# Peptides against a protein of PDB entry 3S8F: the designs that were tried, part 71

Target 1, 157 residues: chain A of PDB entry 3S8F
Amino acid sequence: VLTLFVAVPSLMTAFTVAASLEFAGRLRGGRGLFGWIRALPWDNPAFVAPVLGLLGFIPGGAGGIVNASFTLDYVVHNTAWVPGHFHLQVASLVTLTAMGSLYWLLPNLTGKPISDAQRRLGLAVVWLWFLGMMIMAVGLHWAGLLNVPRRAYIAQV
Target 2, 166 residues: chain B of PDB entry 3S8F
Amino acid sequence: DEHKAHKAILAYEKGWLAFSLAMLFVFIALIAYTLATHTAGVIPAGKLERVDPTTVRQEGPWADPAQAVVQTGPNQYTVYVLAFAFGYQPNPIEVPQGAEIVFKITSPDVIHGFHVEGTNINVEVLPGEVSTVRYTFKRPGEYRIICNQYCGLGHQNMFGTIVVKE

## One batch from the design tools (peptide; made by RFdiffusion4, then SolubleMPNN)

Design b1_p12_7_s4 (from b1_p12_7, 7 letters changed)
Fold by OpenDDE base, seed 1:
Structure b1_p12_7_s4 (fold): chain B 157 residues (1-157), chain C 166 residues (1-166), chain A 12 residues (1-12)
Amino acid sequence: as target 1 above (157 residues)
Amino acid sequence: as target 2 above (166 residues)
Amino acid sequence: SDFLLVYALLLS
């Protein structure tokens, strides 16, 4: 059980980011318990992408605690559960953060702001990516709980 | 103004930190609950048993597949299984229904998986170590063994069969 | 390819 305290630094990091988001939202005029969320720049793919990555990282982090538990890992280890976890952590958080970084970096490198069309396309790509990752991740975790093995082309159920 | 901003940030960070810690304990509580209610299904790791992977095919209980199934008591058997590139031996593994089976699994070459469909048997097999799994098959029939750890070009075709006899 | 996309964006 004490091993689970390894999650503390990760949680601290994640929630400090959340704290920054709340502060930013409130600076932008958001009020109340949830109003600050609405005030965030959801029209900017450079912002939306990493935030969606963070959202995907939440269930992934919870899964990380499960995977780190000796007893619970017996249930999920080398099942489809594990790649489900990876896709949330890498294909969601890391990849979306990279995408978001590019939406910031490319305009700066080229000296040209992104067009409105490019912005809208970027938003569509990021949201669709996130949606796809969530669907796949839920499916993989579910399959894992049904004892579907990883690294196999066949399934029990 | 900077001081005010600093205080505000600190307040938000403290709040989210508290939430973080609370969630950690919630997860721990959930794990504890799972253990308390589902202990019967948990197979804990046993004593570490080591073997020499370079000689395991030549001598010892894994050397002869025909002698791999050993009756150790009334309705109790030990099965010495080798996971190798790319298959299992013995294959098929024949055991009686309702008998307590202790699988002793090791590898002469690389790491393999030992996943038995229809059961909760799912262990990694490491060269030099013996994986021990205890299971009782309640239903007769064939149970497929699947390698769920990548072990080479033939990994996807690495299967075995356990035949449970009435 | 992601690389091709980046290349295209840089050239735009």
Scores: peptide ipSAE 0.022, ipTM 0.790, DockQ to the pose 0.013
Fold by OpenDDE base, seed 4:
Structure b1_p12_7_s4 (fold): chain B 157 residues (1-157), chain C 166 residues (1-166), chain A 12 residues (1-12)
Amino acid sequence: as target 1 above (157 residues)
Amino acid sequence: as target 2 above (166 residues)
Amino acid sequence: SDFLLVYALLLS
C-alpha cells in the first residue's frame, strides 16, 4: 500500500512541471484550454528535447505504477516490459534532458549562438530520437506483455 | 512581477494537482479492478524460507536430482529445483499433467532466473532463499526454462526443461 | 490514457 503512495509525490512533481509549462505558454500569448501549448518555443531544441523527455516519462511513470504494484509486477517483471520502461526513463527523459541542456549550455558558455542550421539539425535529432525511443518502448512493452523475457536471445513469439 | 507570477502559477497548480489526485485514484481503482477480476493468474508470495547455499548441493532435498520430485498427496507434488551456473536440476523435470506442482527453487551460487515458457512462472532465484511457485500444467509436453537474470558468461546458454506427462 | 492502454493490454 505504501509503495503505491510513492506515486503521490511523483505525480505532484510531474503536474507541477505541467503547470509551469502552462504558465509559460500563457505568458507567451497562448490562450484557451490548449492554446498555451502552441505558444511554447517549439523552435528551440533546448526546450523541445527535455519536453519530449517528459512526454516519454509519462508512459514510463505509468509503467512505474504498474511495476510498483505487487500483483501487476508479477506479470511484467524480468520481461521485455522492464527494458521498455528503462528506455523511457533513461534513454528518453535523461538523455533528451541532457541533449537539451547542452543546446542551452554550450551557446551560453561560448558566447556564440547556434546557427539556424544547427538549430534545425538539433530539432531533427531530438524528434527522431524521441520517435525511435517511442517505437522501441512500445514494442518492448508489448513484447513483455506477451511474456517475452528480458536478457534472453530467444522468445516464443 | 514575481508576486503576480506566483499567484498565477498557484492557480494553475491547483488545477493540475486536482487532476493529479484524480489520476492517482483512477490508477488505484484500475489496479484494484484488475486484481479483483484476474486473481486466478496471480501466484501469491510465499513466506520467506532460507537455506544455506554452501551446503544445499550436499544435503537436504535439493542434493539428489533423482529425489527432487516428491509426491506430497493425491495429484500433488513438490519439486526441489536448483538453478546454478549454468543450468537447472533436475533436468528434465518430469511432472504429471493436471497435478498441482509446488516448485521449491534455490541457487547454490549466484542469482538466477526461472522463467518457464508457456506459463506465468517467472521468478528470481536467490542464493540462500527458497522461491516457491505453485502451478498446474494443463497441457502435456515440454516447457523450456529460461534464465532471465544475468548470472555470468554462460547465462545465455542456461536452459532447462519441464516435461509434463499424460 | 497511457495507463488505460496498459490496462487494456494486461486484460487481453
Scores: peptide ipSAE 0.023, ipTM 0.782, DockQ to the pose 0.273
Fold by OpenDDE base, seed 2:
Structure b1_p12_7_s4 (fold): chain B 157 residues (1-157), chain C 166 residues (1-166), chain A 12 residues (1-12)
Amino acid sequence: as target 1 above (157 residues)
Amino acid sequence: as target 2 above (166 residues)
Amino acid sequence: SDFLLVYALLLS
């Protein structure tokens, strides 16, 4: 019930963020329907990380609604689906947002800008993390739909 | 200048909100599709039914595993199952192929899971409450029951068997 | 990997 109540505000927030990104991209010279995306600062891990987190949040958020649905929860409850949802929400969105925050915060706290090498390393970390998380999440959701239980070391599937 | 900027932002917000609304319907459709394709054969008969976990082993329909399978009508059975640390009773559960089976599962000790492989039967079993699931086995054979809720040191080895006879 | 970045940043 609580999940359903927060779903609408969360969606509104998410798309408001998207609107802000479009505005920012267009201010940076992006034009057209998708040109504003390319104009965003993809060379900054502090930006890329939370954006990738938001991308993972899309299926994760949808999964949250599924998990909160009485009828659908019967299908997915205590299956591998649930860990898949968690990894999208916590290990993807929250973690990537934290990573991005650190890439912004630490230079400000130390008074030292990050080097180019550090920047590239940060980008690599964020993208690899996202890729791995998406692979795992897809696998877990797929397994869940195949009725693989969680908290069981074997399944006859 | 500020007014112009605000109007521009508002326009973007309106567009994205419209897109959001459209995506909402897409998500609903996907949910409906998932439900339609992954819930076949299981009818949750969820009702609030309570029992005393301290006496469920001594009296009532769960007390005697030999009497756990009760024919309630033509091609209809009720099976009274206990999930306990660490197993299920009766074990095996023997039911006819093609019969409508109503499982009534409860626990005398802690919370357990009741997940039947090869089916969509998957419920949590709480002491003091009766979980009710209706299912019809179309194929004969053995179906393993798995506990998917942590219940103690022997949780990972807590298995049961349903034998469907042709 | 993120830890290593933080470590490197703090030592820079």
Scores: peptide ipSAE 0.031, ipTM 0.737, DockQ to the pose 0.013
Fold by OpenDDE base, seed 3:
Structure b1_p12_7_s4 (fold): chain B 157 residues (1-157), chain C 166 residues (1-166), chain A 12 residues (1-12)
Amino acid sequence: as target 1 above (157 residues)
Amino acid sequence: as target 2 above (166 residues)
Amino acid sequence: SDFLLVYALLLS
């Protein structure tokens, strides 16, 4: 139980980011408990990508706590659960943040604004990536709980 | 107004921090629930046992595969298993149905995995360390052992078999 | 395909 206290700083950081998003949404005219979410710039792939990454990171973070548990790690260690966790942490948060950063960086580096077609394509790419990654991650976690081994091409189930 | 903005941010942070603490307790509760529902009967091997990987093939209980299965009591057996590049010994491992089996697993070379399909047996095998797993096979048949830790070029083909006899 | 099946089961 004491090991779980290591998660406190990470949670504080994550929810500080959430607080910043709420503040930004309210500055953009969002009102109420959830209105600020809709007010965020969902038409910008540079924004959507890292936010989707954060959303994927939530279950990943929970999984991190599970993996850090001695008794629970026995259940999931070296099963498909582990790569599922990695796909949420690296292939979701890190990758989507990098993608989002690219959508911001390229226009600034070239001095050319992103076209509307490029923007729409970027949104499609980011959302499809997130969807596919979530399907894969859920599948891997589920398979892991069914004792599908990691680093093996065969499984009983 | 920067001052007003700072106060607003602080209020939001305070709310989210409270939420974060609540979620921490939720996670603890979920862990407790998972332990209660999915880890019943799991006996953790907490004792550290060391062996010399350079001599484990020549002397000791792992040296002779024909003597790897040792009856230690009524309906109780200890099986001394070597995981090596690239296989397991003895192979097959023959044990009776319903008997309490204590697997003592070690490696003479590199780190391997010991994953038994159809069971909750899943441990890493480190050279110089003995992994201990206790299990009772309720159903007769063949159980495949899979290496789930990369151990070299032949990793993907590293399999063993446990034969449970009626 | 296996991932899709699992996903469908979770959504059901």
Scores: peptide ipSAE 0.029, ipTM 0.787, DockQ to the pose 0.062

Design b1_p12_8_s1 (from b1_p12_8, 8 letters changed)
Fold by OpenDDE base, seed 4:
Structure b1_p12_8_s1 (fold): chain B 157 residues (1-157), chain C 166 residues (1-166), chain A 12 residues (1-12)
Amino acid sequence: as target 1 above (157 residues)
Amino acid sequence: as target 2 above (166 residues)
Amino acid sequence: SLADERLDELLN
């Protein structure tokens, strides 16, 4: 019972971050209900990477509620669903945040800004990583619902 | 100006907090809906039952594979299954079609999985504990048991079979 | 096809 209550502070934290993004976007000149999103620095891989991580974390968080539910966990536990959840939480959020941190940290530590070519390459890497993770995660979740086991090289589907 | 920024942030946070609460209720509603429409497939958890993993092979209901299937009623059976490195005992497990089967599963060594393909039977097996699963096989045939919990070098080859007879 | 056939059994 208490496990599901963890969703409350988690959601509060997540959407507080969203509020910070809205504030930042509006400070950058974005207006309207969604205009602030466009105003965010989407040309900076140091920004894009962690934001994409957060986007991947959203369905992962929803899955976390499912996994934390006793009755629903029985359906998904030790199926491909679980790796799907992990790849959203670790391989997306954590990894992309690390990538973003690196894109910010290295130029800052060395005092040398990244070149435009490096910036564009960084954006490509981050977006491709995100796309791949989303495809894999959706596939794993779907397979899990079809009772494909994890940690097995064969499955009856 | 930190004060002005803080005041502005609070305004946005109120909206997002309201949204977060709304989403919380949506998730709860989705869970409730799922449970309301898909409850029959959920196997209730059994009570905690413990055994000594060091002696389970030598004495008790798991010791003899030939006596692992016990008829407890006219159409009811209890099957005492060992999951071990690297296989299942008995193998195959033979049960009648349409009978209520109570699986009592434990391990003498390490943690294993007990995933029966074609069914919703999917439990972890812990040494020292007995996993209890109730299931009725409606279709005759062979059902493969897969270990879905890493248990060592032979994990990938750890399979069993349930044979359901007419 | 087997997955589709057995989906209801797994979820219900």
Scores: peptide ipSAE 0.018, ipTM 0.793, DockQ to the pose 0.245
Fold by OpenDDE base, seed 5:
Structure b1_p12_8_s1 (fold): chain B 157 residues (1-157), chain C 166 residues (1-166), chain A 12 residues (1-12)
Amino acid sequence: as target 1 above (157 residues)
Amino acid sequence: as target 2 above (166 residues)
Amino acid sequence: SLADERLDELLN
């Protein structure tokens, strides 16, 4: 009940953020249904990181509803599914947001902009992190559906 | 200009809210699909039953492992199982093939897991509560019980065995 | 394993 209650304002927030991104993209010259996405500053790790985090949070949010369902939770509870969910929520959104925050905060605090090399490295780190996290998350969710237990070093499959 | 910006933002918000409504239905559909495809043979939760964890080892149906398996019908058994730090009692649990087994599981100490490999039996075991799981083993052999709830330093070695006899 | 046995001795 509590999870479902929190899900509503969370969804509202998520789509509000998306609306803000669309507005920003269109202000940057993006046109059409999807052109605004391309117009966003994908060359800035401070932007890319939290956005990728948000993208990873979407399936995680759906998983949250699954975990909160009595009938569905029986299937997934205390299986590898749960760590998969957590990694989408914490290791993707929270972690990537933190990473992105550093790319914004440090240059602003020090007054020294990051070099181009540092920017490129940052982009690589963020994208690789996201990719790895998605692979792991998919694997964990899949394993969970196959009844691989959580908190165990062995499994039947 | 502030007014213009506000109106523009609202337009995009309305669009995304409409999209959100559509996605809500998609999510519901996905949940329904998952339910339909992955919940076959789900064992429903039993009635809420309480027990005193401080006395469960000394008196009652869990006290004697030799009497843990009780025949309640022609092809029906109740097995009173204790999950404790760090193991299960009785161990092994011996049951006949094809019989309906009602597991009554509780803990005298901390929260444990009761996950039986090769089955859909997967419940948490709380001190003071009795977990009830009904299952019929159709295949003979050994089924490993795994604790999937961290219960201390010996958690990783906490295993049990169900032996299904022909 | 030996490590597991030792752990069992400590905990049981």
Scores: peptide ipSAE 0.005, ipTM 0.769, DockQ to the pose 0.019
Fold by OpenDDE base, seed 1:
Structure b1_p12_8_s1 (fold): chain B 157 residues (1-157), chain C 166 residues (1-166), chain A 12 residues (1-12)
Amino acid sequence: as target 1 above (157 residues)
Amino acid sequence: as target 2 above (166 residues)
Amino acid sequence: SLADERLDELLN
């Protein structure tokens, strides 16, 4: 159980990012407990993508604690649970962050802003990606809990 | 004002830090609850047992599949299982219903998996190490062994069978 | 499947 303290630095980092988001939202005019969220630039795929990645990272991080637990890892190890975890951590956070970075980098390098059509398309892509990843991740975690093995094409369930 | 901004940022950080700590305790509590209620179902890690993968096929308890099932006591057996590319031996593994079975599993070649459907038996099998799993089959029938660790071209078809006899 | 059987024959 003491090994779970390894999560403290990661949690601190994650929630300091959240603090930065709250601060930014409030600077943009957001008020109240949740008003700052609405004030964030949700019309910018360069912002939305990494934020969605962070949101996906939350349950993934919780899963990381589970995976790091000796006793609980016995239950989930080499089941579909593990790929579910990876899809949240890599295919969501890392990938969406990369996608978001491109939406910032390309306009910056070319000196040309993205068109409104490109912006809207980017938003659609990012949200659809996130939705698909969440569905997949939930399914994989669920399957893992049902003892569906990893790296196998068949299962009892 | 820099000072005011600093104080504001600190307030937000303190709030989120408190939340992070709270979540940590929630996770710990959940794990503690799971352990408290399900400890009997958890198979702890055993003592490290080593073998020579280069000779395990020629000598020792894994060498003869016909002698792999050893009765060690009343209603108690030890089964010496080899996971290899690409299968298991003995195959099938025949054990009686209701008996306490201790599986001693190792590999002569590469890392394999040992996942028994319908059970909580799920271990990795490393060359040079012996995986020990204790289980009692309450229901007779056939239980499929699945390799859940990639081990080569035949990985997807690497299966074994445990036959539990009445 | 037939493919699986053939592969099993070759590898087991």
Scores: peptide ipSAE 0.012, ipTM 0.797, DockQ to the pose 0.021; fails the geometry check
Fold by OpenDDE base, seed 3:
Structure b1_p12_8_s1 (fold): chain B 157 residues (1-157), chain C 166 residues (1-166), chain A 12 residues (1-12)
Amino acid sequence: as target 1 above (157 residues)
Amino acid sequence: as target 2 above (166 residues)
Amino acid sequence: SLADERLDELLN
């Protein structure tokens, strides 16, 4: 039971980031309950990448709680579910954050702004990456629930 | 104005923190719901049981595969299984249909997995510890045992078979 | 195919 309390600081951190996003969106002219989201700089891959990472991290975080649950972990442990969780946490949040950081860092390090073509390509890469990762993660979680084993090339299903 | 910005940010943080707390309760509720509706019949964790991995092959109930299946009562059996690099013993494991089987699984070498296809049996096998799993096979046939914990070069080929007889 | 050879040694 006490293990689940570990989720509290993580949730606080995540929603603090969300608060910052809302504040930023409203500063950019967004109004209403959801208008601030549209006002965020979705044309910048340096922004889009980590935000998509955060979105992928939400179900991943929920999965973390599941994995930390003694009885639920029995169902999912060492099945394809676990790699699914990893791909949401590492291959989505961490990787996309790294990508986003790169899109910001390289122009600043070189002193050369990215071209419009590079920007559009970056957006395509980030969105396609996110889409692929979500498909893979859903598939892995689903397979895990069907008792497909982790670290095995064969399964009954 | 830094003061106004700070005050505004604080207000948003309070709102999102409240939402965070609400979501925490939602997650707890979802876990409770899942446990109540989908985890019925989950094999309970056994008590901690230790064994010496250095002698488990030479003495004790795991030493002789021919004596691994022990009838402990009417329609009740205990099966002493070794998971090793790279296989299982006994192999095959022969048990009768409808009998309550208690698997006592340990390892003489490294950590392995014990995943039985077609069942909810899925445990890690640690050297020095005995994993206990209770299961009743309702359907006759062959059930494949898969190692789902990396254990070395032969991990991918580490399989066993449980034969359930009518 | 050194890996395969080693694998055979371990499995046999």
Scores: peptide ipSAE 0.005, ipTM 0.782, DockQ to the pose 0.017

